# Designs tried in a protein design run: peptides against a protein of PDB entry 4CIC. Part 85

Target 1, 148 residues: chain A of PDB entry 4CIC
Amino acid sequence: KVSTKGHYGVQAMFDLAQHFGEGPVSLKSIAERQGLSEPYLEQLIAVLRKAGLVKSVRGAQGGYILAREPRDIKVGDIIRVLEGPIAPVESVSQDDPEHSLKFDFSVTKSVWEKVKKSIEEVLDSITLADMLKDAEEAQMAQGYMYYI
Target 2, 147 residues: chain B of PDB entry 4CIC
Amino acid sequence: KVSTKGHYGVQAMFDLAQHFGEGPVSLKSIAERQGLSEPYLEQLIAVLRKAGLVKSVRGAQGGYILAREPRDIKVGDIIRVLEGPIAPVESVSQDDPEHSLKFDFSVTKSVWEKVKKSIEEVLDSITLADMLKDAEEAQMAQGYMYY

## One batch from the design tools (peptide; made by RFdiffusion4, then SolubleMPNN)

Design b2_p17_7_s4 (from b2_p17_7, 7 letters changed)
Fold by OpenDDE base, seed 3:
Structure b2_p17_7_s4 (fold): chain B 148 residues (1-148), chain C 147 residues (1-147), chain A 17 residues (1-17)
Amino acid sequence: as target 1 above (148 residues)
Amino acid sequence: as target 2 above (147 residues)
Amino acid sequence: AISKGDILEIPEGDEVP
């Protein structure tokens, strides 16, 4: 599972992408639109800012903006910043190194590595620009359903 | 993440695959080989048995066997039995339906659905027979490194 | 609570103590 942190992080970044070029967006407005608690969003934004994905703008019209264009931010970049490396399996506590040496563990590990790679490929294939496009297409499709 | 349950379930099923055709394997022997607690393995095996992936054999030489050939058991089958449907995101509690602007949620959902599909495709592409083959190849490769 | 098989539970990086 993508953690709640990863999920909300992608939502917050997507919200900033929707407003890219319109100037700074307040955390309050992001929180309201995305259904997030403002304190939780503040923590996410702090991490994203530290990683250079988001910029803070100071002043009365201050807030946050994407630090890069939506096309230059992959979903995988957001997830790696918030969650670290994509781990396909919960870390079986390496606490028992003696049992780790078994051949069977190596084969099962390879299965999870394939899963990891597949997830990484998917998340690295999707940019915030792709998400914006998908959103526009979905909105147009809904609009046409109401006019027919 | 594949849960610890899914991970250990695949290990246990793979152990049974390695012994397929040799007769019943005791839970104790699986636990020892796979580094699992026997009580935990018993819980896993109970679920796998109920799902028809494993059979119990009674008697002095009793234990467990695969209910199907290794080629007929996908890793995805094991995971679905132990963990249920592959969910790419923790269920954001549907508790606040009012504030989630439907549209943004839909786009993010599509990302996670793509991830889900990708995981399912990988796990459904790997059988216990494929794992056995990979194990044999790895063992041969190790054997050739020592010669 | 049957932990729904969260295959993608990226461990919350709980603080390695």
Scores: peptide ipSAE 0.025, ipTM 0.778, DockQ to the pose 0.123; fails the geometry check
Fold by OpenDDE base, seed 4:
Structure b2_p17_7_s4 (fold): chain B 148 residues (1-148), chain C 147 residues (1-147), chain A 17 residues (1-17)
Amino acid sequence: as target 1 above (148 residues)
Amino acid sequence: as target 2 above (147 residues)
Amino acid sequence: AISKGDILEIPEGDEVP
């Protein structure tokens, strides 16, 4: 499962993509539009900034912008920054030595590696630009439904 | 991520698949072979039994067997039984009403639906019979390395 | 089994009736 962190991170990055080229966006405005708490968003943005996906702009009209064009940011890039490597299985906490998966059974591992690869392929196939396009298409479809 | 529950559930089901046709397997023997605690395995097997993936056999030679042939059990079936529907995103605990995802933004949802579909396709493409075959191939490959 | 914790649990919007 993508964590709440990954989910909100993609939402925040998508909000920044929607405003790309319009200048810096305040955390408050992102939080309000995306239904996120501002403190939580601040933590997400700090990680994304450190990873070079977001830039901070200082000043009275300051805020955040995408550090790259929407076409150059994959959903997979966002998830890897926020969650680390896409692991298909939760690490069984090594802390219970009695429950240490002694048998890293190669066959079960191969199943999870196939799942991992599939997730990575999907997430790496979707850019913020693709999401913007999908949003426009959805808005057009809704607009057509209101005009019929 | 696959939960520990799903991971161990697949391991336990795979152990039962390896012994399919040999009669009932004791929980103790599965636990020992798969490196699982017997109490934890008992909980997993109870769920799998209730879902009709495993049968309990009573008697001195009692234990558990697969309820269906290995070819008729997908990894996806095991995961759905143990974890429920494959959800690509963790449910944000609704318990913080202030953090309720008010905007189910259709676009972000569509991303996760694509991920879900991809996971389902993979897990539904792998049967316990496929896993048995992969294990045999791996054993043969190891056997050739020792020679 | 992909942990329900590792795949984004899209909160099923329980439509509160």
Scores: peptide ipSAE 0.024, ipTM 0.780, DockQ to the pose 0.135; fails the geometry check
Fold by OpenDDE base, seed 2:
Structure b2_p17_7_s4 (fold): chain B 148 residues (1-148), chain C 147 residues (1-147), chain A 17 residues (1-17)
Amino acid sequence: as target 1 above (148 residues)
Amino acid sequence: as target 2 above (147 residues)
Amino acid sequence: AISKGDILEIPEGDEVP
């Protein structure tokens, strides 16, 4: 389950990707388009800015832009910034001294590490540019269904 | 992130797999070996029993057993029983009339569906028998380090 | 305390926490 924070963070970054090259976008306009509260988006964008994924532009036409091209931002980068490492199995404190517990723990931990690796591989394989392309393809497919 | 419920459910099922063929195991003994509270394990085992993954045996030597062989139980089966479908994207009600919101939503949804599918594929590729094998291999590797 | 490993819960639509 992607956290709400991760989900909305990807939405906000995708909105900025859709407007990439058009200049700075206001938080208000992102919030309106993505169905987010402006205060919540301010918190998200502050974290993303601190991580260097977005830049703030000052002035009357100020706002936010992507700090890198959409092709240079992975979904995995966004999630790691917002949530930290993808599914760290917090080590249950190794303090259970009995050998049997340690062994069962190691095997079950390995299962979750395989899941983690799989999630990381998927999220690191998808860029904001890939999402833009998927959006364009979906729009074209819908457009063709209205003309037929 | 696997929930605590999913994690402990897999541990309890793995404990039952380690004792498969030895007869019924008491909840107390599972709880002690897995570091679980007995009341918490009772709740887990009740769900797993209702789903047909475990059986209760009555009597003085009663307890629980796997309902199927370890090779016939996937980790994904355990997780689905305890947590439900692995991240069903509940359809956010289509009621947002503006076309733009629907579109962005569909693309982001597709990303999470890809993640979901990947998780399902991994969890459905691992059986309790695979976990038993991994345990045996790890035990052998540790045994060689002590000699 | 094993923190709830949040499997990707896609937030249901409306409630911004």
Scores: peptide ipSAE 0.025, ipTM 0.782, DockQ to the pose 0.132; fails the geometry check
Fold by OpenDDE base, seed 5:
Structure b2_p17_7_s4 (fold): chain B 148 residues (1-148), chain C 147 residues (1-147), chain A 17 residues (1-17)
Amino acid sequence: as target 1 above (148 residues)
Amino acid sequence: as target 2 above (147 residues)
Amino acid sequence: AISKGDILEIPEGDEVP
């Protein structure tokens, strides 16, 4: 399960990707479109801004924009910023000095490391541009189903 | 991150795999070897037993055994029993009827479904027999470093 | 710190609830 923070962070970044090139969007408009509370979105955007994934624009037409093109932002980049390392296996520090416990721990740890690696590979293979393309394809497919 | 329940469930099942063919092991002995509380292990074993992954043996030498050979139990089977479907994307039921919200939701959902599929593939590719083999290889490697 | 609801909830360390 992706955390609510990661999920909504990806949604907010995807909203900014859909408006990329149209200028800055207000947090209010993102919150309304994504069904997020504005205060919660402010916290997400603050973290994403500090990480350099978004920029704030000041003025009457101010708001937020992506700091990079959608193709240059991976879903993995967003998740790492919001949640830290993707599925960090918290080393269950079994400080148990007995050789047998350390051994069993090492094998089980390797399973979770394989899971972590697979998640990282998937999330690093998906950009905001890929998500935009998937959105366009889904809209075209719906449009074709209404004409048949 | 695998839940504590999933993590400890895999540890307990791996302990049973290491003792496979030696007869039933007590919950107390598993708890001691795996650093688990006995009451917590009882809950895990009850679920695993109900799912048919472990069997209880009655008597003075009673305890638990794997219900199948280690090669016939995937890590994915253990996780599904303990946690349900691997990484269920909680459908953020945005009941928001507006067409645009549904669309954005569908695209983001597809990302998490890809993650889910990848996790399932990994966990279904690893058996308790694979874990036993990895353990043996690690012991041999440590033995060679001391000589 | 990846919060409790994250992708796979790996619970934190030793404290038995």
Scores: peptide ipSAE 0.023, ipTM 0.781, DockQ to the pose 0.255; fails the geometry check

## One batch from the design tools (peptide; made by RFdiffusion4, then SolubleMPNN)

Design b2_p18_1_s1 (from b2_p18_1, 11 letters changed)
Fold by OpenDDE base, seed 3:
Structure b2_p18_1_s1 (fold): chain B 148 residues (1-148), chain C 147 residues (1-147), chain A 18 residues (1-18)
Amino acid sequence: as target 1 above (148 residues)
Amino acid sequence: as target 2 above (147 residues)
Amino acid sequence: FDGSIITLLDSDEPAAYE
């Protein structure tokens, strides 16, 4: 599941991608643009930095930058860093210890594994560069609607 | 992660598919085979019945049956009934009212919509009949490993 | 139960049916 963490993480990374090559961006500016709390964003950025997707730049004009080009960062990479491995349905069995899902019905598991694989394939097919392109196309389309 | 409700709903429907043509199956027997609580299963079955995926049969040999052939029930149909429409990410904004995701970044939404579509396509590609076939193949494969 | 893709994937929380 893309948690709120994954969702906001992708938004923050996309914001950094939009400013790629312009220098460091402050967390405050990202938070303001993305409608995120700065403390929450700090936590996300810390994880992303540790994973090597983001770099911190120190100084008066300090902040954060993407550690790689937007084309070299998949949405799947961001999600895996923030959410961990897209876990199959396996964890549902742990919360009710009394109802041990005794029958790990291999067939039902296979359905969810197919869903997982499909999600991974989609997320790994989308880069931050693809998202930038889509944003540019959307802005151009909006611009054309103002001229009509 | 599919919700527990969706997961167990698919399991219950699959159990009914395995017994399709054999007559009504008691909730107790499904619960025992699937490792579910009977009260929880009753709630699931009530929803599935209301949606017309399951029928109740009354009498001494009463219970539940699939309302349609296994080939005519997609996993996606079961999930949509139990979970509702696979909604886009829009709802994440409701739990933290203070952080109004002001910028509905159309681009981020499009990513999640692509994920949604992919999930729907997968779930709509699998019928209960496909699951039955997979189970038969798995049982045959296990039988061959014992030889 | 918000049928969001996000809810479908996270709902490991046992709905405490009270």
Scores: peptide ipSAE 0.042, ipTM 0.790, DockQ to the pose 0.195; fails the geometry check
Fold by OpenDDE base, seed 5:
Structure b2_p18_1_s1 (fold): chain B 148 residues (1-148), chain C 147 residues (1-147), chain A 18 residues (1-18)
Amino acid sequence: as target 1 above (148 residues)
Amino acid sequence: as target 2 above (147 residues)
Amino acid sequence: FDGSIITLLDSDEPAAYE
């Protein structure tokens, strides 16, 4: 799974990207727009803030902003912060020591490493700025469909 | 995680690929070599057989063989059979209908679709024959290090 | 276990024993 955590984390970060430059956004407003529970969003934002992807702004109009420009935040950065290293295969070795798969065939591991690398490359190729552009293009395309 | 099912399924299929052309392999021998429980392997093999990736051979030397040549079986084929379609994001829509994420932003879905496509491309680019070749190369490389 | 790529990546969640 892109964990529910990763999925919602990307949504929350994308919401902040859409409002980048408009000032701080409240957690409540993000939660309402993204269909997230506010307590769940608080947990996500806490992790993202600790990782330096989000900043909190204090005051009456307090809230959160992206800590970097949307072009400087990769989807891969968000996922790594929320889920840790993209490990395709957790080494089965830790949890059941007795069924130590004797033949950890290096070859089967290499398949999953290739999958990992591919996922990382894709996620690292997509920035929040790319997502913003895609959203704008989609909105324009919808607008054109209503005028035709 | 590649599901334990997908992981062990690929291992079992790779074991059968290593013995391709040598005749039928017993489930017991596969289980022993791959460190799998025989009952678990029976479940995996049943699914793989139903999908036409594996054939059962009956008789005193009965067992299982690949139904196709190793070059004609992609890792992606094995995974799709065992796990179903490689879906990147479970549509959150089924379990909690009330928290229907109103703004299923098409854009966030597109990210996961790109990830899906990338995984599919990788898994579909690797055959059991490629894995056999990689194993042979690794064995040769180990042999050269001891000398 | 939904056969999702997600399940391929998330396999750390202990199988909920139903």
Scores: peptide ipSAE 0.043, ipTM 0.796, DockQ to the pose 0.247; fails the geometry check
Fold by OpenDDE base, seed 2:
Formats: structure tokens, C-alpha cells, sequence
Structure b2_p18_1_s1 (fold): chain B 148 residues (1-148), chain C 147 residues (1-147), chain A 18 residues (1-18)
């Protein structure tokens, strides 16, 4: 499970990417399209805004826009903002003295570090622009299935 | 977080790999070396045994051994046994009708599928034999820092 | 703790219920 937070955050950002250049999008409209509760989306957007991935536009047609072009926002950027550093293994807090994993087996740690690196590489290889392209391709493929 | 289960499972299997060819290892000894509770380790070993990754040896010197050579056990095999299929997104149970993620956005799903595939590839690329080698190399490197 | 990527990515410590 990508955290619900990460998952919905990517969905919300993708929705904003789909509407990029069309002006500000209301939270309500994003929530409706993405099947999110508006209060939950408000929390996500607040974090994303603070991180500079989203901008708020004031006025009667106010709402939110991407702060950068879709090509300049990686999925990894979104996940890092929402989830923090992609840690494959939470450092079991050194503070539980009893379960001090005495054997800091550097080797098992190295396995998880490799997993982490791999996840980061994947998420950093995918932009919102890539996702837009994939969506277009998928829509075209569905359109062809209805015509055959 | 690799689940505590996955993490400790890999540690327990690695311990058995380090002692491969030395005969059966007691759960107590594994627990002591790996900093695991014996009851927790018993649960892990039961699952690993059922999956055929570990064998139980009976007798006075009884215990557990790897069922296969370290080179024939991938980290991915251990994780799949303990955690099940590496699923990037739990299917939000379709059963919560209100939060039916109606938009099965195939695109967001594809992102997580790519992540899944990448994790699987990494975990399937690492054997217990590779881990043994890495441990030896690390031990050698530490030995050189003290001289 | 199911071994899902969630568990890998979800760093949210369950808030210690006081």
C-alpha cells in the first residue's frame, strides 16, 4: 500500500496536471473527480502548497494550480513531500533499549537500502507529464476497443 | 518500513545461511543472535517451514536448517512467504461503498505497478549467498579500519 | 504489518494513544 496519503496526493496532483493551463481548480471539483473527501483533500493540498508544488489562486475563480509545469514535478517529489523520505525500513527507534537490534547487520540494512534506491529511482523517473501521456495513450486504446 | 515480519524473517534466514552446513541451529540461538524474541521467531520459522524454505531437524541436536542452499533462496522468496505478494497498493477493499475509488485511474495504478516491479526485481536479484558475500566483504573492510 | 509497499512507505507511526 502506498499510504493513502501518498496515493491520494498523487491523484490530486495528477488532477491538477490534467487541468494545467485551464486556470485554478476548486478543491471541491478535485475531490469530486478523485473520490476524495474535501476535508482530506484540504489537508493534502495544504502540505503540497507549503512544499511549493501547488499554488493557491485567490478570487471568484479561485482555487489551486500546479506551481510548476507537469514535466517539472516528479512522483518522487510528491511522495517525499507527503510521506517524507522514502525509508524502506523505519529505523526502529534506537530508543527502545530492549529491542536494540544489537546486530546492526549492515547486510540486511543494505538489502533495504537497495530497495529504497530502486523505489526512489522509479518515482523520480516518472513526472506528471509522463502520467498525462500515459493517460492519453490509455484513452486512445480504450477508444479503439469500442470501434472494433 | 519493511514489516517487522519481513525484516526479522530475512534476518532469521540470513542467520541460518551463516550456519549452513554446520548442522541444525536452535531457535534460541537464532533469537539470541538476531535480537528476536523466541516466541516471535517460532511464528516466523513456522511460516518459513511451511513454505519449504526451512527444515526442522529432530533430536537432541535438533533445530532448523535452510531447506535449500543459500544461493537458491532469494530475498524475494522470503518476503513473498512472509508478507504475501508484494502489493504496492492494497486494493482498497471494494467493500467500502462510499470510498469506492471510482476512478480506478489506470495511470496512478501504473505508477504503483512500476514501483512493485522494481521492488520485486531488486529482491529477486539478491540471494542469501549474496548476503553472505556482502557480510564477508564488510567484515574485511572493518578489519582494515582497525589496522 | 503486512509486507505491502504501504508498510514500506507509510511512516506514520500510529499516534501513541495517550
Amino acid sequence: as target 1 above (148 residues)
Amino acid sequence: as target 2 above (147 residues)
Amino acid sequence: FDGSIITLLDSDEPAAYE
Scores: peptide ipSAE 0.043, ipTM 0.796, DockQ to the pose 0.207; fails the geometry check
Fold by OpenDDE base, seed 4:
Structure b2_p18_1_s1 (fold): chain B 148 residues (1-148), chain C 147 residues (1-147), chain A 18 residues (1-18)
Amino acid sequence: as target 1 above (148 residues)
Amino acid sequence: as target 2 above (147 residues)
Amino acid sequence: FDGSIITLLDSDEPAAYE
């Protein structure tokens, strides 16, 4: 599952991408635009900042900015930062010796590895710049629907 | 995450595929081979049976068999039966009006739809017959490492 | 159990037993 964390993280990063070059954006403004709770967003931004995807700007007009250009941030980068490595299957914790499911089934593991690889390829193929472009195209398409 | 349900469901179906043509397999034997609890396996098999992927055979040598040939069962079919439609994002339940996340972001939705499509394509590209072949190849490779 | 792709990625958060 793309966790709620991953989903909202991508939304928050996309909001920052939309404002890239306009200066720092407040967490409050992001939360309002994206329909996120400010406390939850603060947690997400803290993780993203620690990973170097977001920068904090201090002062009266302080807030957050993307640490890199939108073209240099993949959706996969955001997901990996928030959720860790894309794991297709929950690693059955080795710690309960009784249910040491000898995952000896190399074959079932291979299925999930293929799924993982496919997800990674998709997420790494999409940048925040691609998302911005798609948003612009969608807005233009909507604008045309209102003017026709 | 492939849920434990999806994971174990694929394992159970694969076990049945390995015994396809040999007659009915007991839940106990599947549970033992796959390291599953029998009660949990019973729940999985009940769902798979209802979906027509598994058949129950009654009698002294009763148990379960695949309802179709391994080549006619995709991993995607198993996952859809156990987990429902592959949804990339949990539908934020419309029912809490306060957090009606206006998912107005068509763009973020499109990202997840691309992920969904990719997963579906992978899972629908793999049959139980493909898994059987991969298992045979792996066993042969291991056999060569021990000689 | 919502078979959502979302469940596919979220592994190890220990359920904080409150």
Scores: peptide ipSAE 0.044, ipTM 0.794, DockQ to the pose 0.255; fails the geometry check

Design b2_p18_1_s2 (from b2_p18_1, 9 letters changed)
Fold by OpenDDE base, seed 4:
Structure b2_p18_1_s2 (fold): chain B 148 residues (1-148), chain C 147 residues (1-147), chain A 18 residues (1-18)
Amino acid sequence: as target 1 above (148 residues)
Amino acid sequence: as target 2 above (147 residues)
Amino acid sequence: FKGSIIKLLDDDEPAAYE
C-alpha cells in the first residue's frame, strides 16, 4: 500500500514537475492546485527537501523547485524518501516478544520479496518526466474530445 | 503492504497445504506450528471457509482441510478473500466531503493502477503448490548444508 | 472488512499533537 503520505507526495512532486523551469512555486499554490492542506504539504516538502528532491528558494518570489530534472526523479525515489524501503509486509516489530512471529517461514518471505521486487520495478520505471508526458497526452486527448 | 491478516492467512493456508491429503488438521495444531493465537486463527479460518478455500470436517478427528488442491489456490485468491481487492492506494473514504481528494489526477491514478496490476500478477502467479515446492527445495538445501 | 493491502504503510501516523 502506498500511504496517503506517499500518494500526496507524488502529487506534490508532480505539481513541481509541471512548473519545472518556471521558477519557484509557493506551497500555497501547490496546496490549492492539489487540494492539500498547506500544513500537511509543508511536512511533505520538508522531508523531500531533506532528501534532496526539492530545493527551497528564498526571496519575494520564493518557494520550491525540483532539485533535479523530472527525468532524473523516479516515483520509486519519492516513495522511498517518504515511506522508506518498500516493504510488502508489516515487519511485526521485534519489541513484542510474545508475538515474535518467528518469521521462520522462508517460503512466505519469498512470496513477499517477489511482491516487493515487482512494486520496486514498477515505481522505478516511472519518472516525473513520464508522468508529464502522460499528462500532456491526456490533455491532448481531452482537447480533441472538446473540439470534436 | 500486505496486512498482518493477509500474511497470517497465507501462512495458515500454507500449513493446510502441507497437510493436504493427510486428513483434517485442528486449528490448535496450525496455531502451534505457525505461532498464531488460536482465536485469531479461528477468525481467519472462518473467512477462508466462507469463501470456499477451506472446509470444516466434523467428528473426533475433526478440523480443517483445503477445499481445493494446492495447485488450484493462488496466493492472490487468499489475499483477495482476506483483504478484498488489491488496492495500491488507500481510497480516501468518500465520506469526508471536505477532503474529497478530487482524484482528478488521472496521471497519478495510472501510476497506482500499474502498481496494482503488478502486485496482482505476482500474487496470481504463485499457488500453494508452488510454495510447497519452494519449501521442499529449501529443506533439501538446508539438509545439504548440514552434511 | 475493507481490508486494503495498502493500510500497512499508514501506521506511522504522527501522533496527533495534544
Scores: peptide ipSAE 0.034, ipTM 0.797, DockQ to the pose 0.252; fails the geometry check
Fold by OpenDDE base, seed 1:
Structure b2_p18_1_s2 (fold): chain B 148 residues (1-148), chain C 147 residues (1-147), chain A 18 residues (1-18)
Amino acid sequence: as target 1 above (148 residues)
Amino acid sequence: as target 2 above (147 residues)
Amino acid sequence: FKGSIIKLLDDDEPAAYE
């Protein structure tokens, strides 16, 4: 399960990808298009900026841009920045020693590692450029359905 | 992420698989071997029993057994019973309408659907019998390192 | 519980029975 943070982070990054090369985009405009609260988006963008995925542009036409080309940003990169390492099982925080997953049963661990690897492979196989292409194809398909 | 519930559920089911054909296993013995609390295990087993993955045996030597052969129980079946449908994105509970994932952006949805499909494929490709085999292979490998 | 992409780990904290 991708958290709400990861989900909205990918949406915000995709919005920036759609406007890549057009100049800086305001947080307000992203929030409006993606149905996000502006304060929440500001928090997401701050993290993404610190990670070097987004750049801030200052001035009257200031805003945000992708720091790299859409083809050079994987969905997995966005998720790792926002959520941390892709973990298949919640490590019970070490702070409650009584409920520590004491028995790291090797075979059950291997199941979760396989799940993790599969998720990583999927997320690292999808770039923002791939998402742009998928959006264009979807729009073309919808356009053809209205002319029939 | 598999919840603690899913994780422990798979462990408990695997313990039952290791004892498949040996008769009923007590919850106490499963709890001890798997490092689980007995009350927590009782809750898990109740759900698994209701779903038809586990059977209860009554009597002085009563306990639990797998309801099917280990080869006929996928990890995905256990997870679906304990956690419900494998969802790649947290559906924000409908109760906070302001934070509802209002914009089901089709392209982003497709990413999560790909993740979901990948998880389902992995979990549905692994049976309790596969886990038993992996455990046997691991034990053999450890045994050879000590000689 | 912040960062876990795979929510299967949301321990539903047992709702405190009122």
Scores: peptide ipSAE 0.045, ipTM 0.794, DockQ to the pose 0.134; fails the geometry check
Fold by OpenDDE base, seed 5:
Structure b2_p18_1_s2 (fold): chain B 148 residues (1-148), chain C 147 residues (1-147), chain A 18 residues (1-18)
Amino acid sequence: as target 1 above (148 residues)
Amino acid sequence: as target 2 above (147 residues)
Amino acid sequence: FKGSIIKLLDDDEPAAYE
């Protein structure tokens, strides 16, 4: 389950990637373009900044920029920062000690570990640069549809 | 995050796979072996039965059996029955209409679709027979460590 | 968390109605 936090975090980071090299982007402008609440975006950006994925620029034309090139930021990096380690199964172990799944069958656990690994591999295979490229290709495809 | 429902469903189905060919297994015995609440297991088994993954046997020695061979039941089949279609992102669209992600960037959606596809491929690549084999291999490996 | 891979993950235990 990608949380709303992960989803909006990827959107905000993608917006910053689209403006990479153009200077700092205001939170207001990101919020407006992405349809996000500005207060919610402030919370996301604070986490992303603390993790070193985003930089704040001070001044009258201040705002935020990507801390790295879009090619050096994986979707997996964004998700790990916002949601923590990708856990495939909630370890039922912590909250209800009585329903401690005694037989966490090593085999069942291995299934979920395989799922986890697969998710991680996919998210780590996609960069913000890949997303930019996909967006450009989609825009070109739409442009070609209007000329036919 | 695999739900408890998906997790326990796979465990219950795996228990039935371990007893495949031995006749019907009681819900009580599955619950005891898997550490599951019997009432919760009854709900899971009802769904799995309705989906045709499990059969009920009536009588004094009644219980449940797999409806198919372990090789013909994928983990993905169990999960789809219990959870429905594997969706990667909650469509934020339904609950908060004001925060309708206007720009569901086709690109962002494509990322989650890739994740979905990857999960489906993994879950569809694992059968109950594969899980049985893995369990046997693990038991053999433990047996070799004691010598 | 109804439809998502997250639903696979977040099946809220039905609240035990006391």
Scores: peptide ipSAE 0.034, ipTM 0.799, DockQ to the pose 0.138; fails the geometry check
Fold by OpenDDE base, seed 3:
Formats: sequence, C-alpha cells, structure tokens
Structure b2_p18_1_s2 (fold): chain B 148 residues (1-148), chain C 147 residues (1-147), chain A 18 residues (1-18)
Amino acid sequence: as target 1 above (148 residues)
Amino acid sequence: as target 2 above (147 residues)
Amino acid sequence: FKGSIIKLLDDDEPAAYE
C-alpha cells in the first residue's frame, strides 16, 4: 500500500531531484509545482530531513536540497521513511481484541510475504535518477510528437 | 495493500479448497476454523458466489463449495473479486477538491504501475492448489520436528 | 477508493449495519 503520504513524498523528492545541482528550492515552489499544500509538504519534508534524505539550506535563498545524489536515493528508501516497513496486509489494529487475526495461517502469511518482497524489489530497483531519465525520455517523446 | 476483506476472503477460499471434494461446507464451520464472524463471512461468500468462485449447495447438508478446482483459482482472482482492480496508489478521493492530484506526473504514475504489475504477477502465480501444497509441506515439516 | 492497493490494506471496517 502506498498512501497519499508516500505518493506525495515521492513527488516532492522527485521535484528536488529535478532541481538537483541548481541550489536550494523553497517549499512554496515545490508545493506549487506538485499541486501540494505547503503545510502538508512541510510535514513531509520534516520527516524526509530527519531521515537524512533532504537537507535544509539557510539564508535568503534558503530552502531544501537532496541530501544525496538522485542515483543514491531509491524509491524504496523514500517509502520506508514515510510509511515505514512495507506491509502487504494491514496489521489488524490490536484495538479490536475480538478480531485478532488469531490464526496466523502460515500459508496465507506466506502469500503476503511474497507480495511484500515483490513490492520491495520493485521500489528498490528504481532510483530518483531512473525517474529523471524516464522524465527526460517522456519529454523528448512529446517534443518529437510536436515536430513531426 | 491487501485489506482485511482480501485477507479473509483468501482464508475463506483456502478453507473451501482444503475441503474440496468432501462436499458442502457450512459458513459456520468456515467461520469457526478461520476465526471469522459468521455475518462477515456471509458477506464475503455472497460476493465470491456472485463472481462465480463459490457455489451454494442446498439441502440438509447444504453449504458452500468452490465453483472451480483449486488449481483453476488464482489468489489474484480472489483479490480482484473482493477488492476490484489492484491499484498501487489510492486514487485521491475527488471529495477533497483541494488536493486533486492535478499533476498526473506520468513518471510517478509509472512507478506505481510497475508496483501494480509486480503484485498482479505474484498473485496470479499462486493458485489455491499451490497454497494447499504449501500447507501440506508445512504440516509435514512440523510433523518431522516432533519426531 | 475502489481498486487501490492502498485501499486493499485498509481495514474496511464493515460499515456498521444500521
């Protein structure tokens, strides 16, 4: 499950990747480009910063930058920071004691573990650099459609 | 993400697979074995029946059976019936107009599509027959640890 | 949201039978 938090987090990180090497980007600018509320983005960036994926730069041209190169940040890293461990099945909240998933059916659990592993493998195979490349290819393809 | 509905649906279908060929199983018996409420299971079974994965048998020994052999039912089929299409990203509810995902960022969408495809491939690679085999192997392994 | 992997993991609490 990728929540809206994970989705928007990846979008925000991708925006920072697109501006990597250009200096600090303001949260306002990211919010405007990505269609996010600035307060929500501030919360996301705070988490990402604490996890060491983003750095804050102080000054008149202050803002945020990626803490690592785009090639060194996996989508899986972003998701794990924002969502925690990728769980394919929601842990039934302990708060409803009656519907404790009593039967840890090993077989059904194994199905979900396979799904988890598959998701992790995909997300860990994609870097922000890969996403940048895909974006460039898509832009070039659109540009070629206008010139033909 | 698999909901409790998907999870319990797979459990219920697996229970029916374990009893395949033994005749109809009562919802009560499934509920007891799987730790599910009978009313909740009734709702799940109703959906699964409408989708043609389960059949109801009438009579004094009435109940439910798999509509197909365990080898002909994929976990992916069960999940699609219960949850609908596997989507990796929640469509942002149209109900919060302010957070319309305005930017259909093709690139971010492609990431989630890759995740979706991967999940579908996994779930479509596992049949109820595969699950039965895994259960038998696990039971045999436990039996060997006690000897 | 119908069909979302995200929704798949949400405990759709069965809507309380009114």
Scores: peptide ipSAE 0.034, ipTM 0.794, DockQ to the pose 0.168; fails the geometry check

